Peptides against a protein of PDB entry 2V3S. Designs and how they scored, part 52

Target 1, 95 residues: chain A of PDB entry 2V3S
Amino acid sequence: PISLVLRLRNSKKELNDIRFEFTPGRDTAEGVSQELISAGLVDGRDLVIVAANLQKIVEEPQSNRSVTFKLASGVEGSDIPDDGKLIGFAQLSIS

## One batch from the design tools (peptide; made by RFdiffusion4, then SolubleMPNN)

Design b2_p18_7_s3 (from b2_p18_7, 6 letters changed)
Fold by OpenDDE base, seed 2:
Structure b2_p18_7_s3 (fold): chain B 95 residues (1-95), chain A 18 residues (1-18)
Amino acid sequence: as target 1 above (95 residues)
Amino acid sequence: SFIRSVTSGGKTFEVYSA
């Protein structure tokens, strides 16, 4: 399996690392993304972008060691998005 | 530091303070 870390801010704006495994052939990017949402760890509005970037990193984990992407849930927030501070952005990386 | 584990649909997610 591929060991991954999803770094993003929770509803209290606290930065968290979410560690999980992805098994190719068993897991799908969209399926795991749906479970992240069901678990309350990702905003439902971010399904598409999380799934897309999860797919990107798991299809070529040796080439895509880290991906940072803009969250849909961050666009309408009060804070100005900032990829360096992961405000309105999340990061997926290989553990 | 470790915060909690969450399981959904057979997937386990470990949450840490970054």
Scores: peptide ipSAE 0.851, ipTM 0.973, DockQ to the pose 0.923
Fold by OpenDDE base, seed 4:
Structure b2_p18_7_s3 (fold): chain B 95 residues (1-95), chain A 18 residues (1-18)
Amino acid sequence: as target 1 above (95 residues)
Amino acid sequence: SFIRSVTSGGKTFEVYSA
Protein backbone atom coordinates (compact mmCIF):
# COMPACT_ATOMS: atom_id res chain seq x y z
CA PRO B 1 0.00 0.00 0.00
CA ILE B 2 0.90 3.66 -0.40
CA SER B 3 1.44 5.51 2.89
CA LEU B 4 0.03 9.03 2.73
CA VAL B 5 -0.20 12.10 4.93
CA LEU B 6 -2.93 14.71 4.56
CA ARG B 7 -1.92 17.93 6.31
CA LEU B 8 -4.70 20.42 7.00
CA ARG B 9 -6.16 22.59 9.73
CA ASN B 10 -8.99 21.32 11.92
CA SER B 11 -12.01 23.31 13.11
CA LYS B 12 -9.83 24.95 15.75
CA LYS B 13 -7.39 26.06 13.02
CA GLU B 14 -4.78 23.64 14.39
CA LEU B 15 -2.53 21.98 11.83
CA ASN B 16 -2.90 18.18 11.83
CA ASP B 17 -1.30 15.34 9.92
CA ILE B 18 -3.73 12.59 8.94
CA ARG B 19 -1.91 9.37 8.12
CA PHE B 20 -3.55 6.61 6.11
CA GLU B 21 -2.84 3.92 3.54
CA PHE B 22 -4.07 3.66 -0.02
CA THR B 23 -4.17 0.26 -1.71
CA PRO B 24 -4.43 0.47 -5.50
CA GLY B 25 -7.06 -1.86 -6.89
CA ARG B 26 -8.95 -1.92 -3.60
CA ASP B 27 -9.27 1.76 -2.70
CA THR B 28 -10.44 4.59 -4.93
CA ALA B 29 -9.63 8.28 -4.59
CA GLU B 30 -13.33 9.10 -4.47
CA GLY B 31 -14.05 6.39 -1.90
CA VAL B 32 -11.24 7.33 0.47
CA SER B 33 -12.18 11.00 0.19
CA GLN B 34 -15.74 10.13 1.15
CA GLU B 35 -14.44 8.25 4.21
CA LEU B 36 -12.32 11.24 5.23
CA ILE B 37 -15.49 13.31 5.16
CA SER B 38 -17.53 10.66 6.99
CA ALA B 39 -14.81 10.55 9.66
CA GLY B 40 -15.22 14.31 10.14
CA LEU B 41 -11.66 15.01 9.02
CA VAL B 42 -12.47 16.80 5.76
CA ASP B 43 -15.26 19.25 4.94
CA GLY B 44 -17.91 17.81 2.64
CA ARG B 45 -17.50 20.75 0.26
CA ASP B 46 -13.95 19.59 -0.42
CA LEU B 47 -14.84 16.16 -1.82
CA VAL B 48 -14.01 17.02 -5.43
CA ILE B 49 -10.68 18.75 -4.82
CA VAL B 50 -9.44 16.16 -2.31
CA ALA B 51 -10.40 13.27 -4.59
CA ALA B 52 -8.72 14.90 -7.59
CA ASN B 53 -5.45 15.46 -5.76
CA LEU B 54 -5.53 12.06 -4.07
CA GLN B 55 -5.91 10.50 -7.51
CA LYS B 56 -2.99 12.57 -8.78
CA ILE B 57 -0.62 11.46 -6.03
CA VAL B 58 -1.54 7.75 -6.08
CA GLU B 59 -1.33 7.38 -9.86
CA GLU B 60 2.35 8.42 -9.83
CA PRO B 61 3.61 8.47 -6.23
CA GLN B 62 7.26 8.51 -7.32
CA SER B 63 6.78 11.72 -9.31
CA ASN B 64 4.16 13.39 -7.12
CA ARG B 65 5.74 13.29 -3.66
CA SER B 66 3.72 16.27 -2.45
CA VAL B 67 0.74 18.26 -3.73
CA THR B 68 -0.77 21.41 -2.20
CA PHE B 69 -4.26 22.49 -3.22
CA LYS B 70 -6.91 25.08 -2.44
CA LEU B 71 -9.94 23.98 -0.43
CA ALA B 72 -13.45 25.00 -1.47
CA SER B 73 -14.30 25.39 2.22
CA GLY B 74 -11.41 27.82 2.62
CA VAL B 75 -12.74 30.47 0.25
CA GLU B 76 -15.94 30.65 2.29
CA GLY B 77 -14.13 31.12 5.58
CA SER B 78 -13.21 34.29 7.40
CA ASP B 79 -9.46 33.81 7.04
CA ILE B 80 -7.57 34.87 3.92
CA PRO B 81 -6.28 31.78 2.07
CA ASP B 82 -2.53 31.26 2.28
CA ASP B 83 -0.78 28.24 0.77
CA GLY B 84 2.39 28.82 2.78
CA LYS B 85 0.52 28.62 6.08
CA LEU B 86 -1.99 26.07 4.78
CA ILE B 87 -4.90 28.40 5.48
CA GLY B 88 -7.66 27.41 3.10
CA PHE B 89 -5.20 24.93 1.61
CA ALA B 90 -4.30 21.30 2.28
CA GLN B 91 -1.27 19.20 1.42
CA LEU B 92 -1.05 15.54 0.46
CA SER B 93 2.33 13.84 0.59
CA ILE B 94 3.95 10.43 0.49
CA SER B 95 4.92 9.30 4.00
CA SER A 1 2.27 13.74 18.50
CA PHE A 2 -0.48 11.14 18.25
CA ILE A 3 -3.99 12.45 18.88
CA ARG A 4 -6.44 9.73 17.88
CA SER A 5 -7.42 7.06 15.38
CA VAL A 6 -10.63 7.22 13.35
CA THR A 7 -12.17 4.40 11.33
CA SER A 8 -14.77 4.93 8.62
CA GLY A 9 -15.95 2.34 6.13
CA GLY A 10 -13.11 0.04 7.05
CA LYS A 11 -10.49 2.74 6.43
CA THR A 12 -8.36 3.86 9.38
CA PHE A 13 -7.01 7.39 9.75
CA GLU A 14 -4.41 8.31 12.37
CA VAL A 15 -4.46 11.95 13.44
CA TYR A 16 -1.28 13.67 14.66
CA SER A 17 -0.53 17.22 15.70
CA ALA A 18 1.74 18.87 13.13
Scores: peptide ipSAE 0.852, ipTM 0.973, DockQ to the pose 0.941
Fold by OpenDDE base, seed 3:
Structure b2_p18_7_s3 (fold): chain B 95 residues (1-95), chain A 18 residues (1-18)
Amino acid sequence: as target 1 above (95 residues)
Amino acid sequence: SFIRSVTSGGKTFEVYSA
């Protein structure tokens, strides 16, 4: 399996690393993204962008070691989006 | 540091403070 880390800020704006495995042929990017949402770890508005970037990293894990992407849930937040601070952004990387 | 483990639909996620 592919060992992944999703780094993003929780509801208290604290930066967390979420570690999980992805098994090609068993897991799907859409399915795992749905479970992240069901677990309360990702905002439901971010399903599309998380799934798209999860697919990108797992299809070519040797080339796509890290992807940073803008969250739909962060656009209307009080803080200005900042990819360096992961404000309104999240990052997926190979563990 | 380790915070907690969450399971959803048979998928396990380990949450750490970054």
Scores: peptide ipSAE 0.852, ipTM 0.973, DockQ to the pose 0.932
Fold by OpenDDE base, seed 1:
Structure b2_p18_7_s3 (fold): chain B 95 residues (1-95), chain A 18 residues (1-18)
Amino acid sequence: as target 1 above (95 residues)
Amino acid sequence: SFIRSVTSGGKTFEVYSA
């Protein structure tokens, strides 16, 4: 399996690392993204963007060691999006 | 540091403070 880390801010704006495994052929990017949402770890509005970037990193994990992407849930927030601080952004990386 | 583990649909997610 591929060991991944999803770094993003929780509802209290605290930066967390979410560690999980992805098994190609068993897991799907959309399926795992749905479970992240069901677990309360990702906002439901971010299904599409999380799934797209999860797919990107797992299809070529040796080439795509890290991807940072803008969250839909962060667009209308009070804080100005900032990819450096991961405000309104999340980061997926290979563990 | 380790915060908690969450399981959903048979998938386990470990949450750490970054």
Scores: peptide ipSAE 0.852, ipTM 0.973, DockQ to the pose 0.944

Design b2_p18_7_s4 (from b2_p18_7, 7 letters changed)
Fold by OpenDDE base, seed 2:
Structure b2_p18_7_s4 (fold): chain B 95 residues (1-95), chain A 18 residues (1-18)
Amino acid sequence: as target 1 above (95 residues)
Amino acid sequence: AFIESRTSGGKTFEVYSA
């Protein structure tokens, strides 16, 4: 399996690392993203962008060691998005 | 530091403070 880390801020704006595994042929990017949402770890509005970037990193994990992407949930937030501080952004990386 | 583990649909997610 591929060991992944999703780094993003929770509802209290605290930065967390979410560690999980992805098994090609068993897991799908869409399915795992839905489970992240069901677990309360990702905002439901971010399903599309999380799934797209998860698919990207698991397709070529040796080449795509890290991807940072803008969250839909961050656009309407009170804070100005900032990829460096992961405000309105999340990061997926290979563990 | 380890915070918690959550499971959904048979998938396990471990949450750590960054």
Scores: peptide ipSAE 0.847, ipTM 0.971, DockQ to the pose 0.928
Fold by OpenDDE base, seed 1:
Structure b2_p18_7_s4 (fold): chain B 95 residues (1-95), chain A 18 residues (1-18)
Amino acid sequence: as target 1 above (95 residues)
Amino acid sequence: AFIESRTSGGKTFEVYSA
């Protein structure tokens, strides 16, 4: 399986690393994204963007070692989005 | 530092402080 890390801020704005595995042929990007949401780790509004970027990294993990993307849930937040601080952004990387 | 582990739909997610 592919070992991944999703780095993003929780509801308390604390930066966390979420470690999980992705098994091609068994897991799907959308399915795992749905489970991240069900586990309370990702906002439901971010299903599409998380799934798209998860798909991108798992289809070519040797070349796509890290992807950073804008969260839909961060657009209307009080804090100005900042990809460097991962405010309104999340990052997926190969562990 | 390890914070917690969560499971949903048979998928396990380990949460660490970054």
Scores: peptide ipSAE 0.847, ipTM 0.972, DockQ to the pose 0.959
Fold by OpenDDE base, seed 5:
Structure b2_p18_7_s4 (fold): chain B 95 residues (1-95), chain A 18 residues (1-18)
Amino acid sequence: as target 1 above (95 residues)
Amino acid sequence: AFIESRTSGGKTFEVYSA
C-alpha cells in the first residue's frame, strides 16, 4: 500500500497530519475521500478537490511526492487563503 | 504527537499534530 499524509487545519485552525494507506486496485480516490469526510476530517465541500489530488498522487507516487491544493471550504472562511501557511489549502504527500 | 485514530468504511486515519 501507499502511505500518505494529508496535512490540513482543523476547525480550531490547528495544523494536523492525517496518516492513512491507499491500496491500488482496492481503494479509489473518490472512496477514500468520502471516508475522510465521513470520519469528520475533511469538509464535504472539498470532496472533488481532495479526490482529484489524491488520484494524482497515487497514480505516480514517486514523481508526485507532494501536492498542495486549494480547499473549497476555505474560500468562504474569514482567513485569507495562503498556500504557504496552509490556510484554505491542504497538502497530500507520500509518507 | 499522536492525537487520535478514526475509522470510516474500513479505512483507518491516524491524526497527529503537525
Scores: peptide ipSAE 0.847, ipTM 0.971, DockQ to the pose 0.959
Fold by OpenDDE base, seed 4:
Structure b2_p18_7_s4 (fold): chain B 95 residues (1-95), chain A 18 residues (1-18)
Amino acid sequence: as target 1 above (95 residues)
Amino acid sequence: AFIESRTSGGKTFEVYSA
């Protein structure tokens, strides 16, 4: 399996690393993204962008060691989005 | 530091402070 880390801020604005495995042929980017949401770790509004970037990293993990992307939930937040500080952004990486 | 584990649909997610 592919070992992944999703780095993003929780509801308290604390930066967390969420570690999980992705097994090609068993897991799907859409399915795992839905489970992240069901687990309360990702905002439901971010399903599309998380799934898209998860698909990107698992299809070419050797080339895509890290991807940073803008969250839909961050656009409506009070804080100004900042990819360097991962405010309104999340990062997926190979562990 | 390890915070907690969460599971959904048979998938396990381990949460750490970054």
Scores: peptide ipSAE 0.847, ipTM 0.971, DockQ to the pose 0.948

Design b2_p18_8_s1 (from b2_p18_8, 6 letters changed)
Fold by OpenDDE base, seed 4:
Structure b2_p18_8_s1 (fold): chain B 95 residues (1-95), chain A 18 residues (1-18)
Amino acid sequence: as target 1 above (95 residues)
Amino acid sequence: SSQVRVGDRTFTVVPVEE
């Protein structure tokens, strides 16, 4: 399996690394993204963007070691989005 | 760290120090 890390701020604006595994051929990007939402770790509004970037990293993990992307939930947030501080942004990387 | 399980999948949550 592929060991992944999703770096994301929680509801308290605290930065956390969420570690999980992805098994190609058994898991799907959308399925795992839905599980992240069910776990309360990702906002439901971010299903599409998380799934898209998860798919990107697992299809070529050797080339895509890290991807940073804008969250839909961050646009309506109180803070101004900032990719460097991961405000309104999340980062997926290979562990 | 803490763990969250959804079905057969486990997510390990690790705070990042800033």
Scores: peptide ipSAE 0.843, ipTM 0.969, DockQ to the pose 0.960
Fold by OpenDDE base, seed 1:
Structure b2_p18_8_s1 (fold): chain B 95 residues (1-95), chain A 18 residues (1-18)
Amino acid sequence: as target 1 above (95 residues)
Amino acid sequence: SSQVRVGDRTFTVVPVEE
């Protein structure tokens, strides 16, 4: 399996690493993204963007070691989006 | 750290120091 880390801020704006595994051929990007949402770790509005980037990284994990992407849930937030601080952004990386 | 389980999948949550 592929060991992944999703770095993002929780509802308290605290930065956390979410570690999990992805097994190609058994798991799907959309399925795991839905599980992240069910776990309360990802906002439901971010299903599409998380799934798209999860798919991207698991397709070529040797080439795509890290991807940073804008969250839909962060667009209308009080804080100005910032990819460097991961405000309104999340980062997926290979562990 | 803490763990969250959804079905057979486990997510390990680790705070990042800033």
Scores: peptide ipSAE 0.843, ipTM 0.969, DockQ to the pose 0.925
Fold by OpenDDE base, seed 2:
Structure b2_p18_8_s1 (fold): chain B 95 residues (1-95), chain A 18 residues (1-18)
Amino acid sequence: as target 1 above (95 residues)
Amino acid sequence: SSQVRVGDRTFTVVPVEE
């Protein structure tokens, strides 16, 4: 399996690393993304963008070691999005 | 750290120091 880390801020704006595994051929990017939402770890509005980037990293984990992407849930927030501080952004990387 | 399980999948949540 592929060991992944999803770094993003929770509802309290605290930065956390979410560690999990992905098994190609058994798991799907959308399925795991839905599980992240069910776990309360990802906002439901971010299903599409999380799934897209999860798919990107697992299809070529050796070349795509890290991806940073804008969250849909962060656009309507009061804070100005910032990819460096992961405000309105999340980062997915290979552990 | 804490753990959240959904079905057979486990997510480990680790606070990042800033």
Scores: peptide ipSAE 0.843, ipTM 0.969, DockQ to the pose 0.937
Fold by OpenDDE base, seed 3:
Parts: structure tokens; sequence; C-alpha cells
Structure b2_p18_8_s1 (fold): chain B 95 residues (1-95), chain A 18 residues (1-18)
């Protein structure tokens, strides 16, 4: 399996790493993204963008070691989006 | 550090120091 880390801020704006595994051929990007939402770790509004970037990283894990992307849920936040500080952004990487 | 289980999948949540 592929060991992944999703780094993003929770509802208290605290930065956390979420570690999980992905098995190609058994797991799907959308399925795992839905599980992240069910776990309360990802906002439901971010299903599409998380699934798209998860698919990107697992299809070519050797070349796509890390991807940073804008969250739909971050646009309506009180803070201005910032990819360097991961405000309104999340980062997905190979462990 | 904490864990969240959804079905057969486990997510490990680790705070990042800032």
Amino acid sequence: as target 1 above (95 residues)
Amino acid sequence: SSQVRVGDRTFTVVPVEE
C-alpha cells in the first residue's frame, strides 16, 4: 500500500498531519475522500478537490511526491488563503 | 496523537508544531 499524509488545519485552525494508507486496485480516490469526510477530518465541501488530488498522487506516486491545493471550504473563512501557511489550502504527500 | 476508524480504514491524526 501507499502511505500518505494529508496536512491541513482543523476547525480550530490547528495544523495536523493525517496519516493513512491507500491500496491501488482496492481503494478509490473518491471512496477514501468520502471516508475522510465521514471521519470528520475533511469538510464535505472539499470532496471534489481532495478526490482529484488524491487520484493525481496515487496514480504516479514516484513523480508526484507532494501536491498542495486550494480548499473550497477555505474561501469562506475569516483568514485570507495562503498556500505557504496552509490557510485555506491542504497538502497531500507520500510518506 | 489520536486515531479515527472508518470501516476498515484507520486515520492517525498528529499535531504539527508551529
Scores: peptide ipSAE 0.843, ipTM 0.969, DockQ to the pose 0.919

Design b2_p18_8_s2 (from b2_p18_8, 5 letters changed)
Fold by OpenDDE base, seed 1:
Structure b2_p18_8_s2 (fold): chain B 95 residues (1-95), chain A 18 residues (1-18)
Amino acid sequence: as target 1 above (95 residues)
Amino acid sequence: SSEVRVGDRTFTVVPVEE
């Protein structure tokens, strides 16, 4: 399996690493993204963007070691989005 | 760290120091 880390801020704006595994051929990007949402770790509005980027990284994990992407849930937030601080952004990386 | 489980999947949550 592929060991992944999703780095993002929780509802308290605290930065956390979410570690999980992805097994190609058994798991799907959308399925795991839905599980992240069910776990309360990802906002439901971010299903599409998380799934798209999860798919991207698991397609070529040797080439795509890290991807940073804008969250839909962060667009209308009080804080100005910032990819460097991961405000309104999340980062997926290979562990 | 803490763990969150959904079905058979485990997510390990680790705070990042800033």
Scores: peptide ipSAE 0.842, ipTM 0.969, DockQ to the pose 0.925
Fold by OpenDDE base, seed 2:
Structure b2_p18_8_s2 (fold): chain B 95 residues (1-95), chain A 18 residues (1-18)
Amino acid sequence: as target 1 above (95 residues)
Amino acid sequence: SSEVRVGDRTFTVVPVEE
């Protein structure tokens, strides 16, 4: 399996690393993304973008070691999005 | 750290210092 880390801020704006595994051929990017939402770890509005980037990293984990992407949930927030501080952004990387 | 389980999957949540 592929060991992944999803770094993003929770509802209290605290930065956290979410560690999990992905098994190609058994798991799907959308399925795991839905599980992240069910777990309360990802906002439901971010299903599409999380799934897209998860698919990108697992299809070529050796070349795509890290991806940073803008969250849909961050656009309507009061804070100005910042990819460096992961405000309105999340980062997915290979552990 | 803490763990969250969904079905047969486990997510480990680890706070990051800033």
Scores: peptide ipSAE 0.841, ipTM 0.969, DockQ to the pose 0.925
Fold by OpenDDE base, seed 4:
Structure b2_p18_8_s2 (fold): chain B 95 residues (1-95), chain A 18 residues (1-18)
Amino acid sequence: as target 1 above (95 residues)
Amino acid sequence: SSEVRVGDRTFTVVPVEE
């Protein structure tokens, strides 16, 4: 399996690394993204963007070691989005 | 760290120090 890390801020604006495994051929990007939402770790509004970037990293993990992307939930947040501080942004990387 | 389970999947949550 592929060992992944999703780095993003929780509801308290605290930065966390979420570690999980992805098994190609058994898991799907959308399925795992839905599980992240069910776990309360990702906002439901971010299903599409998380799934898209998860798919990107697992299809070529050797080339895509890290991807940073804008969250839909961050646009409506109180803070101004900032990719460097991961405010309104999340990062997926290979562990 | 802490663990969150959804079905058969486990997510390990690790705070990042800033």
Scores: peptide ipSAE 0.842, ipTM 0.969, DockQ to the pose 0.959
Fold by OpenDDE base, seed 3:
Structure b2_p18_8_s2 (fold): chain B 95 residues (1-95), chain A 18 residues (1-18)
Amino acid sequence: as target 1 above (95 residues)
Amino acid sequence: SSEVRVGDRTFTVVPVEE
């Protein structure tokens, strides 16, 4: 399996690493993204963008070691989005 | 750190120091 880390801020704006495994051929990007939402770790509004970037990283993990992307849920926040501080952004990486 | 389980999957949540 592929060991992944999703780094993003929770509802208290605290930065966390979420570690999980992905097994190609058994797991799907859409399915795992839905599980992240069910776990309360990802906002439901971010299903599409998380699934798209999860698919990107697992299809070519040797070349796509890290991806940073803008969250739909971050646009409405009080803080200005910032990819460097991961405000309104999340990062997926290969562990 | 803490763990969250959904079905057969486990997510490990680790705070990042800032």
Scores: peptide ipSAE 0.842, ipTM 0.969, DockQ to the pose 0.918

Design b2_p18_8_s3 (from b2_p18_8, 6 letters changed)
Fold by OpenDDE base, seed 2:
Structure b2_p18_8_s3 (fold): chain B 95 residues (1-95), chain A 18 residues (1-18)
Amino acid sequence: as target 1 above (95 residues)
Amino acid sequence: MSQVKVGDRTFTVIPVEE
């Protein structure tokens, strides 16, 4: 399986790494993204963007070692989005 | 560190030092 890390801020604006595995041919980007939401780790508004970027990294893990993307939930927040600080952004990477 | 399980999948949550 592919070992992944999703780095993003929780509701308290604290940065966390979320480690999980993805097995090609068994898992789907959409399915795992839904599980992240069910776990309370990702905002439901971010399903589409998380799934799209998860698909991107797992289809070419040797080339796409890290992807950073804007969250829909971040746009609606009070803080100004900042990809460097991962405010309104999240990062997926191969561990 | 904490863990969240959804079905057969486990998510490990680790605070990042800033």
Scores: peptide ipSAE 0.842, ipTM 0.969, DockQ to the pose 0.925
Fold by OpenDDE base, seed 1:
Structure b2_p18_8_s3 (fold): chain B 95 residues (1-95), chain A 18 residues (1-18)
Amino acid sequence: as target 1 above (95 residues)
Amino acid sequence: MSQVKVGDRTFTVIPVEE
């Protein structure tokens, strides 16, 4: 399996690394993204963008070691989005 | 560090020091 880390801020704006595994051929990007949402770790509004970027990184894990993407849930937040501080952004990387 | 399990999948949550 592929060992992944999703770095993003929780509802308290605290930055966390979420570690999990992805098995190609058994797992799907959308399925795992839905599990992240079910776990309360990802906002439901971010299903599409998380799934898209998860798919991107697991397709070519040797080439795509890290991807940073804008969250839909962060667009109308109180803070101005900032990819460097991961405000309104999340980052997926290979562990 | 904490863990959240959904079905057979485990998510390990680790605070990042800033």
Scores: peptide ipSAE 0.842, ipTM 0.969, DockQ to the pose 0.938
Fold by OpenDDE base, seed 4:
Structure b2_p18_8_s3 (fold): chain B 95 residues (1-95), chain A 18 residues (1-18)
Amino acid sequence: as target 1 above (95 residues)
Amino acid sequence: MSQVKVGDRTFTVIPVEE
């Protein structure tokens, strides 16, 4: 399996690394993204963008070692998005 | 460190120092 880290801020704006595994051929990007949402670790509004970037990283993990992307929930939030501080952004990386 | 399990998948949550 592919070992992944999703770095993003929780509801208290605290930065956390979420570690999980992805098994190609068994898991789907959308399915795992839905599980992240079910776990309360990702906002439901971010399903599409998380799934898209998860798909990107797992399809070529050697070339896409890290991807940073804007969250839909961040746009609707009160804070100004900042990719450097991961405000309104999240980062997926290969562990 | 904490863990959340959904089905047979485990998510490990680790705070990052800033």
Scores: peptide ipSAE 0.842, ipTM 0.969, DockQ to the pose 0.923
Fold by OpenDDE base, seed 3:
Structure b2_p18_8_s3 (fold): chain B 95 residues (1-95), chain A 18 residues (1-18)
Amino acid sequence: as target 1 above (95 residues)
Amino acid sequence: MSQVKVGDRTFTVIPVEE
């Protein structure tokens, strides 16, 4: 399996690393993204963008070691989005 | 560090020091 880390801020704006595994041929990007939402770790509004970037990183993990992307849930927040501080952004990386 | 299980999958949550 592929060992992944999703780095993003929780509802208290605290930065966390979420570690999990992805098994190609058994798991799907959308399925795992839905599980992240069910776990309360990802906002439901971010299903599409998380799934798209998860698919990107697992299809070619040697070429795509890290991806940073804008969250739909971050657009309406009081803080200005910032990819460097991961405000309104999340990062997926290969562990 | 905490863990969340959804079905057969485990998510490990680790706070990042800032």
Scores: peptide ipSAE 0.841, ipTM 0.969, DockQ to the pose 0.917

Design b2_p18_8_s4 (from b2_p18_8, 5 letters changed)
Fold by OpenDDE base, seed 2:
Order: C-alpha cells, then sequence, then structure tokens
Structure b2_p18_8_s4 (fold): chain B 95 residues (1-95), chain A 18 residues (1-18)
C-alpha cells in the first residue's frame, strides 16, 4: 500500500497531518475521499478536488511526491487563501 | 494524536506545530 499524508487545517484553523494508506486496485480516489468526509476530516464541498489530487498522486507516486491544491471550502471563508500557510489549501504527500 | 476509523480504514490525525 501507499502511505499518504494529507495536511490541512481543521474548523479551528489548526494544521493537522492526516495519515492513511491507499491500496491500488482495491481503493479508489473518490472512495477514500468520501471516507475522509465521513470521518469529518474533509469538507464535503472538497470531494472533487481532493479526489482529483489523490488520483494524481497515487497513479505516479514516485513522480508526484507532493501536491498542493486549493479547497472549494476555502473560497467562501473570510481568510485570504495562502498556499504557503495552507489557508484555503491542502497538501497531499507520500509518506 | 488521534485515530478515526471508517469501515476498515484508519486515519491517524497528528497536530502540526507552527
Amino acid sequence: as target 1 above (95 residues)
Amino acid sequence: MSEVKVGDRTFTVVPVEE
């Protein structure tokens, strides 16, 4: 399995690393993304973008070691998005 | 550090120091 880390801020704006595994051929990017939402770890509005980037990293984990992407949930927030501080952004990387 | 389980999948949540 592929060991992944999703770094993003929770509802309290606290930065957290979410560690999990992905098994190619068994898991799907959308399925795992839905599980993240069910767990309350990802906003439901971010299903599409999380799934897209999860797919990108697992299809070529050696080439795509890390991806940073803008969250849909961050656009409606009062804070100005910032990829460096992961405000309105999340980062997915290979552990 | 905390764990969240959904079905057979486990997510480990670790606070990042800033």
Scores: peptide ipSAE 0.840, ipTM 0.969, DockQ to the pose 0.922
Fold by OpenDDE base, seed 1:
Structure b2_p18_8_s4 (fold): chain B 95 residues (1-95), chain A 18 residues (1-18)
Amino acid sequence: as target 1 above (95 residues)
Amino acid sequence: MSEVKVGDRTFTVVPVEE
């Protein structure tokens, strides 16, 4: 399996690493993204963008070691989006 | 560090120091 880390801020704006595994051929990007949402770790509005980037990284994990992407849930937030501080952004990387 | 389980999948949550 592929060991992944999703770095993002929780509802308290605290930065956390979410570690999990992805097994190609058994898991799907959309399925795991749904599980992240069910776990309360990802906002439901971010299903599409998380799934898209999860798919991207698991397709070529040796080439795509890290991807940073804008969250839909962060667009209408009070804080100005910032990819460096991961405000309104999340980062997915290979562990 | 904490764990969240959804079905058979485990998510490990680790705070990042800033």
Scores: peptide ipSAE 0.840, ipTM 0.969, DockQ to the pose 0.925
Fold by OpenDDE base, seed 3:
Structure b2_p18_8_s4 (fold): chain B 95 residues (1-95), chain A 18 residues (1-18)
Amino acid sequence: as target 1 above (95 residues)
Amino acid sequence: MSEVKVGDRTFTVVPVEE
């Protein structure tokens, strides 16, 4: 399996690493993204963008070691989105 | 560090120091 880390801020704006495994051929990007939402770790509004980037990283993990992307849920916050501080952004990487 | 389980999958949550 592929060991992944999703780094993003929770509802309290605290930065966390979420570690999980992905098994190609058994797991799907959308399925795991839905599980992240069910776990309360990802906002439901971010299903599409998380699934798209998860698919990107697992299809070519050797070349796509890390991806940073804008969250749909982040545009409504009080803070201005910032990819460097991961405000309104999340980062997905190979462990 | 904490764990969240959804079905057969485990998510490990680790706070990042800032």
Scores: peptide ipSAE 0.840, ipTM 0.969, DockQ to the pose 0.919
Fold by OpenDDE base, seed 4:
Structure b2_p18_8_s4 (fold): chain B 95 residues (1-95), chain A 18 residues (1-18)
Amino acid sequence: as target 1 above (95 residues)
Amino acid sequence: MSEVKVGDRTFTVVPVEE
């Protein structure tokens, strides 16, 4: 399996690394993204963007060691989005 | 460090110090 880390701020604006495994051929990007949402770790509005970037990293993990992307939930947040501080942004990387 | 399980999947949550 592929060991992944999703770096994301929680509802308290605290930065956390969410570690999980992805098994190609058994897991799907959308399925795991839905599980992240069910776990309360990702906002439901971010399903599409998380799934898209998860798919990107697992299809070529050697080339895509890290991807940073804008969250839909971040646009409606109180803070101004900032990719450097991961405000309104999340980062997926290979562990 | 904490764990969240959804079905058979485990998510390990680790705070990042800033």
Scores: peptide ipSAE 0.840, ipTM 0.969, DockQ to the pose 0.960

